# Designs tried in a protein design run: peptides against a protein of PDB entry 3V4O. Part 166

Target 1, 234 residues: chain A of PDB entry 3V4O
Amino acid sequence: DQPLAKDKVALLIGNMNYREHPKLKAPLVDVYELTNLLRQLDFKVVSLLDLTEYEMRNAVDEFLLLLDKGVYGLLYYAGHGYENFGNSFMVPVDAPNPYRSENCLCVQNILKLMQEKETGLNVFLLDMCRKRNDYDDTIPILDALKVTANIVFGYATCQGAEAFEIQHSGLANGIFMKFLKDRLLEDKKITVLLDEVAEDMGKCHLTKGKQALEIRSSLSEKRALTDPIQGTEY

## One batch from the design tools (peptide; made by RFdiffusion4, then SolubleMPNN)

Design b2_p24_5_s2 (from b2_p24_5, 18 letters changed)
Fold by OpenDDE base, seed 1:
Structure b2_p24_5_s2 (fold): chain B 234 residues (1-234), chain A 24 residues (1-24)
Amino acid sequence: as target 1 above (234 residues)
Amino acid sequence: EEEEEEEKKKKEEEEALANSLQAR
């Protein structure tokens, strides 16, 4: 049976103008380019920049309202982030210095809520650092995730490593988006697509030995971002 | 001399690019 999505919905967040942390530049370009690509793939895309904690939580809540049984959900985040004990935290622009988990959004909590919606596919593209935050001593007690076999994580970097962007004069992508954008429209299983992106990024001399794409997947079916929406004639 | 100058310029541009990397 041809894989069909009931709908395709994406939330893209780019944080760059931090109050208490170093400013970033590339998230603007990354979100813009990804928005254009996902719209070509018939995603309903909500793109937001420079969100406070309150605004990020509201954006996630609104995103979750658009999810339902069989819907493909994609979350992209570009900004500051960290990973503690396998949990990924997105940092809002108004986060204090140092920030803690209580000031940030836990991606695994969002995933849990997406699973409750019985989504057809859950894709996370996390274009942030995965270094441990030593100022956060909180061990998140997360409820066990359901076995839905439809989860794909594309991490811009490997565990304990940093994700980079180019700060040189002019508009430039982050390293991850630089390579992702060239393949995103390909009609391939999402994990295969990301694997090809990983190989392309692996040839980048600038980040060799510093940044590597990591794919974490429980996806047991052939699902692609190009999959048609149910009821659409093509 | 021109080839050496071009190679030097490329190396300087590459070094400048590498130094412009910022961690997120």
Scores: peptide ipSAE 0.461, ipTM 0.820, DockQ to the pose 0.583; fails the geometry check
Fold by OpenDDE base, seed 5:
Structure b2_p24_5_s2 (fold): chain B 234 residues (1-234), chain A 24 residues (1-24)
Amino acid sequence: as target 1 above (234 residues)
Amino acid sequence: EEEEEEEKKKKEEEEALANSLQAR
């Protein structure tokens, strides 16, 4: 049976204009290009830029309201971030310096909430650094995740490493999006697609030895971003 | 000479691009 999505919903967040941290440039372009591509894939896309902590939390809450049984959910984030103890934290533009987990959004918490919605697919594309934040010694107590076998993480970089963007021109992508955009429309299992993106990124001499895509998945079925929405007459 | 200039230009562009990388 062809896998059918009940719906396809994406939240894209690009944070650039940080108050207390270095400003970024590429998230604008990254979010814009990804928005256009996901719309071609019949995703309902909410794209937001430069979100405060409050706005990010609200955006995630609204995103979760659109999720239901069998819905494909995709979260993309471009901005500052960190990873402590296997937990990924997205940094709002109003985060203090130094920021802590209490100032940030934990991706694994979002995943838990997505699992509660009985989603058909959960995709996280995290275009942020994964370095440990030494100023945050908090060990998050996360609730145990369910075994849903429908989770895919695409990390722009390896654990403990940095993700980069090009700042030379106002139209440059982040390194991850530069390669992702070329393959995103392919009718392939999402993990296969990301693996090909990883190979393409591996050819980039600029970031060789500095940035590499990491795929973490528990996807037991063939699921693609191209999967049709149930009830759509083609 | 033209090949050397093109190679030099390419190298300068690559260096400029490398110097434009910013960590997120």
Scores: peptide ipSAE 0.450, ipTM 0.806, DockQ to the pose 0.574; fails the geometry check
Fold by OpenDDE base, seed 4:
Structure b2_p24_5_s2 (fold): chain B 234 residues (1-234), chain A 24 residues (1-24)
Amino acid sequence: as target 1 above (234 residues)
Amino acid sequence: EEEEEEEKKKKEEEEALANSLQAR
């Protein structure tokens, strides 16, 4: 039987206008394009731009309120970020320079909270750098994640590497989004879809040897973003 | 002449694209 979602909810965050960090341009377009695609997939989409730490935390809290048993949750982030000890940190626009974990949102903490909601699928699309922040010496003690077998991470880049965006007028996308958008509507298991995106991105001459998509998944079921919502006739 | 202009334009676009890359 085809997997069914109880509901489908997405939070999209694009941070560009940093106060103390280099400004970005592509997150606006990335969020816009992804919003349109996810709406075609019957996601309830909340799209936000240029969030402060306080606003980001509130947005995540509101997103979590929409999650429940069997709901598909998708979090997309485009902006500055870093990764320390396997923990991904999203950087708010008001983060100091240098930023630390206390100024940022830990994705793994969000995942933990999503697991508590007994979601049907948890997808994280992290379109940010994954370089270590040497100014952050905090070792987060994360509680052990539950074995839910419904988690997919799509990292725009590999561990310790940078994610890039194109800032040219008319072609402004993150490199990840440039390829993701072409496949996102495909009726495929999400990990298969992302694998195809990885292959497409691997052909990009601009980022060859600099950026590579990484998929981290524990997904035991054939779940797709195209999965119908329970109780809806398709 | 049109092919040369198209090739030149394509090269300029590719260079502009390469120069527009920014790390996040």
Scores: peptide ipSAE 0.473, ipTM 0.828, DockQ to the pose 0.462; fails the geometry check
Fold by OpenDDE base, seed 2:
Structure b2_p24_5_s2 (fold): chain B 234 residues (1-234), chain A 24 residues (1-24)
Amino acid sequence: as target 1 above (234 residues)
Amino acid sequence: EEEEEEEKKKKEEEEALANSLQAR
């Protein structure tokens, strides 16, 4: 039987105009293109750019209010980020230099809150670096995650590595989005789709040996971004 | 000669792209 979503909701965040960190360019294009694709997939999409810590927290809170039992939730982030001790941190545009965990949003905390909503699918697309932040020695005590078997992480890069964007001559994508956008509309299990994106990225000579897509999943069901919404007559 | 110029141009474009990579 075709899996059904109760609803499909996405929050897309692109941070570029950092106050105390190098400015990025590609998140604008990445968020725009992903927005258009997810709308074609009947996602309710909230797309935001250049969020402060306060604005990011509010956006996540509002996103969580749209989640409920059986809803597909997707969080995409493009910007500066880091990973400490297996925890992913999204960096707001007003983050200090150096930034610490208290200045950033922990993705695993968001995941916990999504699990409390009994979502049908939780997808995180993290288009940020995964290097350790040596200025942050805090070990977040995260509560144990529930076994929901519905979690998919698509990391733009492998652990301890960087994610890149192209800044040459005008509007270009990040490396991850460059390949993701070509496959996102495919009617495939999300982990299979991301695996194909990983293979495509692996052929990119620009980032060979520097960036590689990592998939982390506990998804036990064949769920796709193309799954129809319950009660919608197609 | 045209193929060599196209290959050279492609290589220069790839090198320019590689130099334009910024880490996030």
Scores: peptide ipSAE 0.470, ipTM 0.827, DockQ to the pose 0.544; fails the geometry check

Design b2_p24_5_s3 (from b2_p24_5, 16 letters changed)
Fold by OpenDDE base, seed 1:
Structure b2_p24_5_s3 (fold): chain B 234 residues (1-234), chain A 24 residues (1-24)
Amino acid sequence: as target 1 above (234 residues)
Amino acid sequence: MEEEREKEEKEKEEEELEKALQAR
């Protein structure tokens, strides 16, 4: 059976104007460009910038309300982040310094909630650092995930490494989005698409040996962001 | 001389870009 999505929903978050942390610039451009691309792919896109912890949690809750059986869900995040023990944490703009897990949103917890909705596809594009936060002593006890075989993580960088953007007077993408945007509209399995992005990014001299795209997938079916929505008459 | 200048300019531009890299 040709893969069909019941619907396609994306939440894009770009955090830049941190209160207690270095300010970023590229997430503005990254979210804007990705929004336009995903809309061309018939995603319902909610794009938000500079979210507090409260606002981020609310945005995720609203996103989850749009998910249902067979829906394709995509979460993109650009901002500060960290990874402890394989768990990814998105940092809100009002996070204290140092931030801890209780101040941040755990991506794996969001994934659990998405699985409860019986989504058709779960894509996470995490354009943040994956370095360990030494100030966070919390060992998260994650609830057991279901075996849904429909999860794809596109990490802007490898484990323990940093994701970069170029700080200059002009507007520019982060390194990950610079390459992702050129291939996102291709009608390919999402893991194949991300693999090609990884190869393109690997040719970037600026980040060679510093940043590398990592794909983590349990996707057992041929699913693409270009997959048609059920009931759409062509 | 022109090729050398172009190479030096490119190297300088790359160095400036490297200095402008910020981790997220």
Scores: peptide ipSAE 0.482, ipTM 0.825, DockQ to the pose 0.628; fails the geometry check
Fold by OpenDDE base, seed 2:
Structure b2_p24_5_s3 (fold): chain B 234 residues (1-234), chain A 24 residues (1-24)
Amino acid sequence: as target 1 above (234 residues)
Amino acid sequence: MEEEREKEEKEKEEEELEKALQAR
């Protein structure tokens, strides 16, 4: 039997206009294009740009309210970020310089809350750097995750590495979205899809040796973004 | 000659793009 989603909900965040950090440009285009693609996949999409810490937390809270048993949840983030000890932190536009974990949103905490909703699939697409923040020495004590076997992380880059965008006079995608957008509509298991994106990105001479897609998954079912919503006739 | 010029133009374009890379 083909896996079914009870519903499909996505939160897309693109942070560009940082107050105390270098400005980005590509998240605008990345969020826009991903929004259009996910809507074609029958996702309910909330797309937000340039969120403060308060606004990001509220957006996540509202996103979580839309999640329920069997719902597919997708979180995409494009912006500044860092990773300390396997914990991913999304940086709000009002974050201080230097930022610390208390100024940022921990993705693993969001995952925990998504698990409590008994979601059918949890997808995180993190289009941010994964360098260690040396100014943050706090080791967050994360609550133990449940074994839900429905988690997929698509990291735009490897641990300790950077994710890039191209700064042009015109609009351009980030490197990750440049390749992701070409495959996102394919009817494939999400981990297989991301693996193909990784291969495509690996052919990019611009980021060779600088950026590589990493997939972290505990997905025990053949779940795809193309999976139909329960009760819908196609 | 045309293939070499096309290669040089592509290499130059790639170099320009590489210089335009910004880390997030």
Scores: peptide ipSAE 0.484, ipTM 0.826, DockQ to the pose 0.569; fails the geometry check
Fold by OpenDDE base, seed 4:
Structure b2_p24_5_s3 (fold): chain B 234 residues (1-234), chain A 24 residues (1-24)
Amino acid sequence: as target 1 above (234 residues)
Amino acid sequence: MEEEREKEEKEKEEEELEKALQAR
């Protein structure tokens, strides 16, 4: 039988107008396009731009309130970020320079909280750099994750590498979203879909040898973003 | 000639895009 979602909820965050860091341009377009696509997939989408630390934490809290047993949760982030010791940190627009983990949101902490909601699927699409922050030597002590077998990470880049965007005067995407948007509506297991995106992105000459999509998953069921919501007749 | 022009235009466009790449 086809997997069913109790509901489908997405939080999309695009940070561009950093106060003390280089400004980005593409997150606006990335969030906009992803919002439209996810809405076509019957996701309830909350899209936010240029969030401070306080606003980001509140947005995550509100997102978590929408999650429950069997709900599909998707978090997309486009902005500055870093990865220390396997932990991904999203950088708010008001983060100091240099920023530290205490100024940022740890994705793995969010995942832990999502697991407590007994979600049907947890998808993280992290369109940010994964380079180590040399100014932060803090080793985060994270609580152990539960074994839920419903987790998918789509990293825009591989560990220790950068994620790029095209800063053109016109509407341009980040490299990850450029390829993701073309396949997102496909009725495929989410890990298979992302694998195809990885192949497409691998053909991009602009980022060859600089950026590569990484999929990290513990997904024991054939779950897709196209999965119908329980109780809806399609 | 037209194929060469298209190739040159694509190469120029790629060069411009390369200059526009920014790491997040």
Scores: peptide ipSAE 0.483, ipTM 0.825, DockQ to the pose 0.520; fails the geometry check
Fold by OpenDDE base, seed 5:
Structure b2_p24_5_s3 (fold): chain B 234 residues (1-234), chain A 24 residues (1-24)
Amino acid sequence: as target 1 above (234 residues)
Amino acid sequence: MEEEREKEEKEKEEEELEKALQAR
């Protein structure tokens, strides 16, 4: 039996115009292209740019309201970020300099809330740096995660490393999206798809030794972004 | 001569792209 999703919902966030941090350019293009691809895959897509802390928290809350049992949830983030003690933090555009965990959104907290919705699949595509923030020594006390075996993290870079974009005069993708977009529509298990993207990105001379895709998964079933929505006549 | 020019152009393009890399 082909796996079926009850629904497919994606939240895409691209932060570029930071108030107290270097401005980015590629998240605009990355979010735009990913939106078009996910819509072709019958995702309900909410795409937002340049969110404050308050707006990001509201967007996540609204996204969670769309999740339910058997729903495929995808969160994509492009912007500044960091990783402390295995916890990923997305940085809002109004974050102070230096930013701390209290100013940012913890991805693992979002995952916990997604698990409470009994989703069919949880995909996180984190197109941000994973370097330690030395200005934040807070160890988040996270609630225990459930064993749902339906979680996939696609990190644009490996632990302790940076994710890059190319600052051109013209519009260009970030390094991760440059390769992801070419394979995203393939009917493959999501972890297999991301592994192929990792190989493609690994051929990029510009980022050799600087950026490498990391896949973290507990996905115990064959699930793909191409999986049909239950009740849709194809 | 043409092969050397193509190599130099590729190296220059790579150097320009490397300078354009920005960490997120």
Scores: peptide ipSAE 0.482, ipTM 0.824, DockQ to the pose 0.605; fails the geometry check

Design b2_p24_5_s4 (from b2_p24_5, 17 letters changed)
Fold by OpenDDE base, seed 4:
Structure b2_p24_5_s4 (fold): chain B 234 residues (1-234), chain A 24 residues (1-24)
Amino acid sequence: as target 1 above (234 residues)
Amino acid sequence: EEKEREEEEEKKRKEAEAKALQAL
């Protein structure tokens, strides 16, 4: 039987105008394009740009309020970030230089909160660097995640590596979004979809040997972003 | 001639893009 979502909710964050870090360009375009695509997939989409730490935390809180049992939750982030000890940190635009975990939002903490909502699917699309932040020696004590078998991470790059955008005079996508957008509407299991994106990205001459998509998942059901919302007729 | 021009422009574009990579 076709898996059904109770609802579908997405939070998209694009940070580009950093105060103490290099400014980015792609998050603007990437958030807008992804917004349009997810709306075509009947997601309720909240799209935000250039969030401070306070604003990011509030946005996540509001996002979590929309999650409930069986709801599909998708979090997309484009901006500066880092990864320490398997924990992904999204960097707000007002983060100091150097930033630490206390200045950033931990994705795994968000995942834990999503699990508490008994969501039907948790998708994280993280278009950020995953390099170790040597200025942050904090070892986060993560509570053990529940075995929900409904988690998908799409990392724009592999562990310890960087993700890239193309900064030219025009508007262009980040490398991850450039390939993701071409497949996002496909009616496929989300992990299969991302695997195809990974192959497409692997053909990119610009980032070969520098950036590679990583998929981390525990998804026991054939769930897709195209899955219908329960109670809706199509 | 037009094809050659297009190919050259594409080459220049790709070269410019490669130089314009910015890490997130």
Scores: peptide ipSAE 0.406, ipTM 0.781, DockQ to the pose 0.478
Fold by OpenDDE base, seed 5:
Structure b2_p24_5_s4 (fold): chain B 234 residues (1-234), chain A 24 residues (1-24)
Amino acid sequence: as target 1 above (234 residues)
Amino acid sequence: EEKEREEEEEKKRKEAEAKALQAL
């Protein structure tokens, strides 16, 4: 039996125009292209650019309201970020320099809330750096995750490493999205799809030894972004 | 000569792209 999603919902955030940090370019194109692809996959897509802390928190709250039992949830983020003690932090455009965890959104907290919704699949695509933020020595107290066996992380880079874009006069994809977009529509288990993206990205001479895709999953079932939505007659 | 020019241009392009890398 083909797995069915109750619904498919995605939140895409691209932060570029930081007030106190280097401006980025790729998130604009990356969010746009990913939006178009996910819509072809029948995702309900909310795409937002240049969010303040307040706006990011509100966007996540609204996203969570669309999640329910059996719903596929996908969160994509492109922008500045960091990872402390295995926790991923997305940096809003109005974050101070240096930023701390209190100024940022913790992905693992979002995951916990998604699990409470009894989602069918939780996918995180994080196109951000994963370097330690030395200006933040605080360890957030996170609620323990449930064992739902439906979680997939696609990190644009390895733990402790940076993710990159190519900044030139024109607009171009970030390194991660450049390869992700070519395979995203394939009818494959999401972890298999991401593994192929990792291999493709591994051929990029520009980021060899600097950036490599990391897949972290506890996905015990065959789930794909192409999985049909229940009740949809084709 | 044409192949060498193409290889040199490709090398220059790759070097320019490498210099244009920005960490997120």
Scores: peptide ipSAE 0.393, ipTM 0.772, DockQ to the pose 0.562
Fold by OpenDDE base, seed 3:
Structure b2_p24_5_s4 (fold): chain B 234 residues (1-234), chain A 24 residues (1-24)
Amino acid sequence: as target 1 above (234 residues)
Amino acid sequence: EEKEREEEEEKKRKEAEAKALQAL
C-alpha cells in the first residue's frame, strides 16, 4: 500500500561565486548538507557548484536522462534568481549584469521536460529571490503543462520577495535550508513536511515579515521522500 | 547577575545575526 519509487534522482546546484553579481556563501554548505540527507534517503545525488550557463544546461540535460516512468526527480537550486510572469529563472555564475531570460534557466521549462518522462514525483526546492527583474521585459512563451498531479514547489520565499542567508565567519545555512534540514528525513507526505518547515521558518525572528516559505503543489498521492525504491527492502 | 549577562550576550548575538543578513 505504500507508494514506491522506481528510482530517486536529485540534482543540486549551488551558485555563489558570480562574476558580475554579489558573491554568496550559503550555497556551499546548503548543497553539502542536502546531499548528505538525500543520500540517506537513497537518492542518487549529483551536486554541482558555480555553474556557467553552458554547464547548468548540460547538468539539467544529464539529469533528465536519468528520469523515467515512476522515478522521483528532485531539483534543488541555491543562488541568484528572479521571477517574471510566474516563471522562475536560475542565474548562472557567468551571467551578465544585468541578466536576462536568455542568460538564465527557466524552471518551468525543466518541469515540462520532466513531465514528458512520466516521473512519479517532481520536486523543486528553489532557494533564490523571487523579485521581478525589471531589466528583463521578455515574455516567455511556454508549452502547456500536462495534468500529472505529481508536482511540488518549495519556494524559499514568497512571490516578489527576497530570500536570505546569514553571512558570518562560521558555517551557516541559508534561511530555507536551516529549517528544511531538520525535517527532511521525516516520513511524511512532502507537502506536509514542507508545511511544517514553513511553520518553523515563521518563528525565526531574523526574517519575520521578510521571508516566508511558499508551497505550490498539485500532488494527488501521498508521496514522500522516504518512499522505498521498487525491488528494495527497508 | 549571571542570568543578566547571558541575556545580554544573547541579545548581542541576535543583533549581530540581524546585521549579517544578505539577500540572495
Scores: peptide ipSAE 0.389, ipTM 0.771, DockQ to the pose 0.496
Fold by OpenDDE base, seed 1:
Structure b2_p24_5_s4 (fold): chain B 234 residues (1-234), chain A 24 residues (1-24)
Amino acid sequence: as target 1 above (234 residues)
Amino acid sequence: EEKEREEEEEKKRKEAEAKALQAL
């Protein structure tokens, strides 16, 4: 069967102006550029910047309301983050220093909720660090994920590693988005597309040995961000 | 000399970019 999406919905979050943490620059440009690209791919895009914990949770809730059976869901995050025990945590701008899991949004929890919506595809693009947070010893007890075979993670960096931006006087992309944007519109299976991005990023001398794209996928079918929305005439 | 100068400038640029890397 031809890959068809019932709809395509994306939530993009870029956090930069942290209260208790170093300020970032790239998320502004990265969210903007990704928004434009995803709109060209007929995604319904909600783009938000500098979200508090409350605002992030609300944004995720609203995003989930737009998801339904067969809908393609994409979550992009650029900002501070960490990974403990395989769980990815997005850090809100009002997070304390140090932050803990209760102050942050767990991506795997969002994934669980997306699975409950019977989505056609779940894509996570996480442009954040994946270092362990030593100030958080909480082991999240997550419900077992369903076997939906439609999950794709694009991590900007490897487990336990950092993701980087280039802080020049001007506006610049993060390393991940710098390469992702050049291929995002290609009509390819999303995992193949990300693999090509990984190869491109691997040629970057600045981040060689420091940052590498990691793809984690259970996607067992050919699905692309370019897949047409069901019922649309071309 | 001009080529060497260009290579040196490129090296300095790359070094500056490397110093400008900020972890997210």
Scores: peptide ipSAE 0.393, ipTM 0.769, DockQ to the pose 0.580

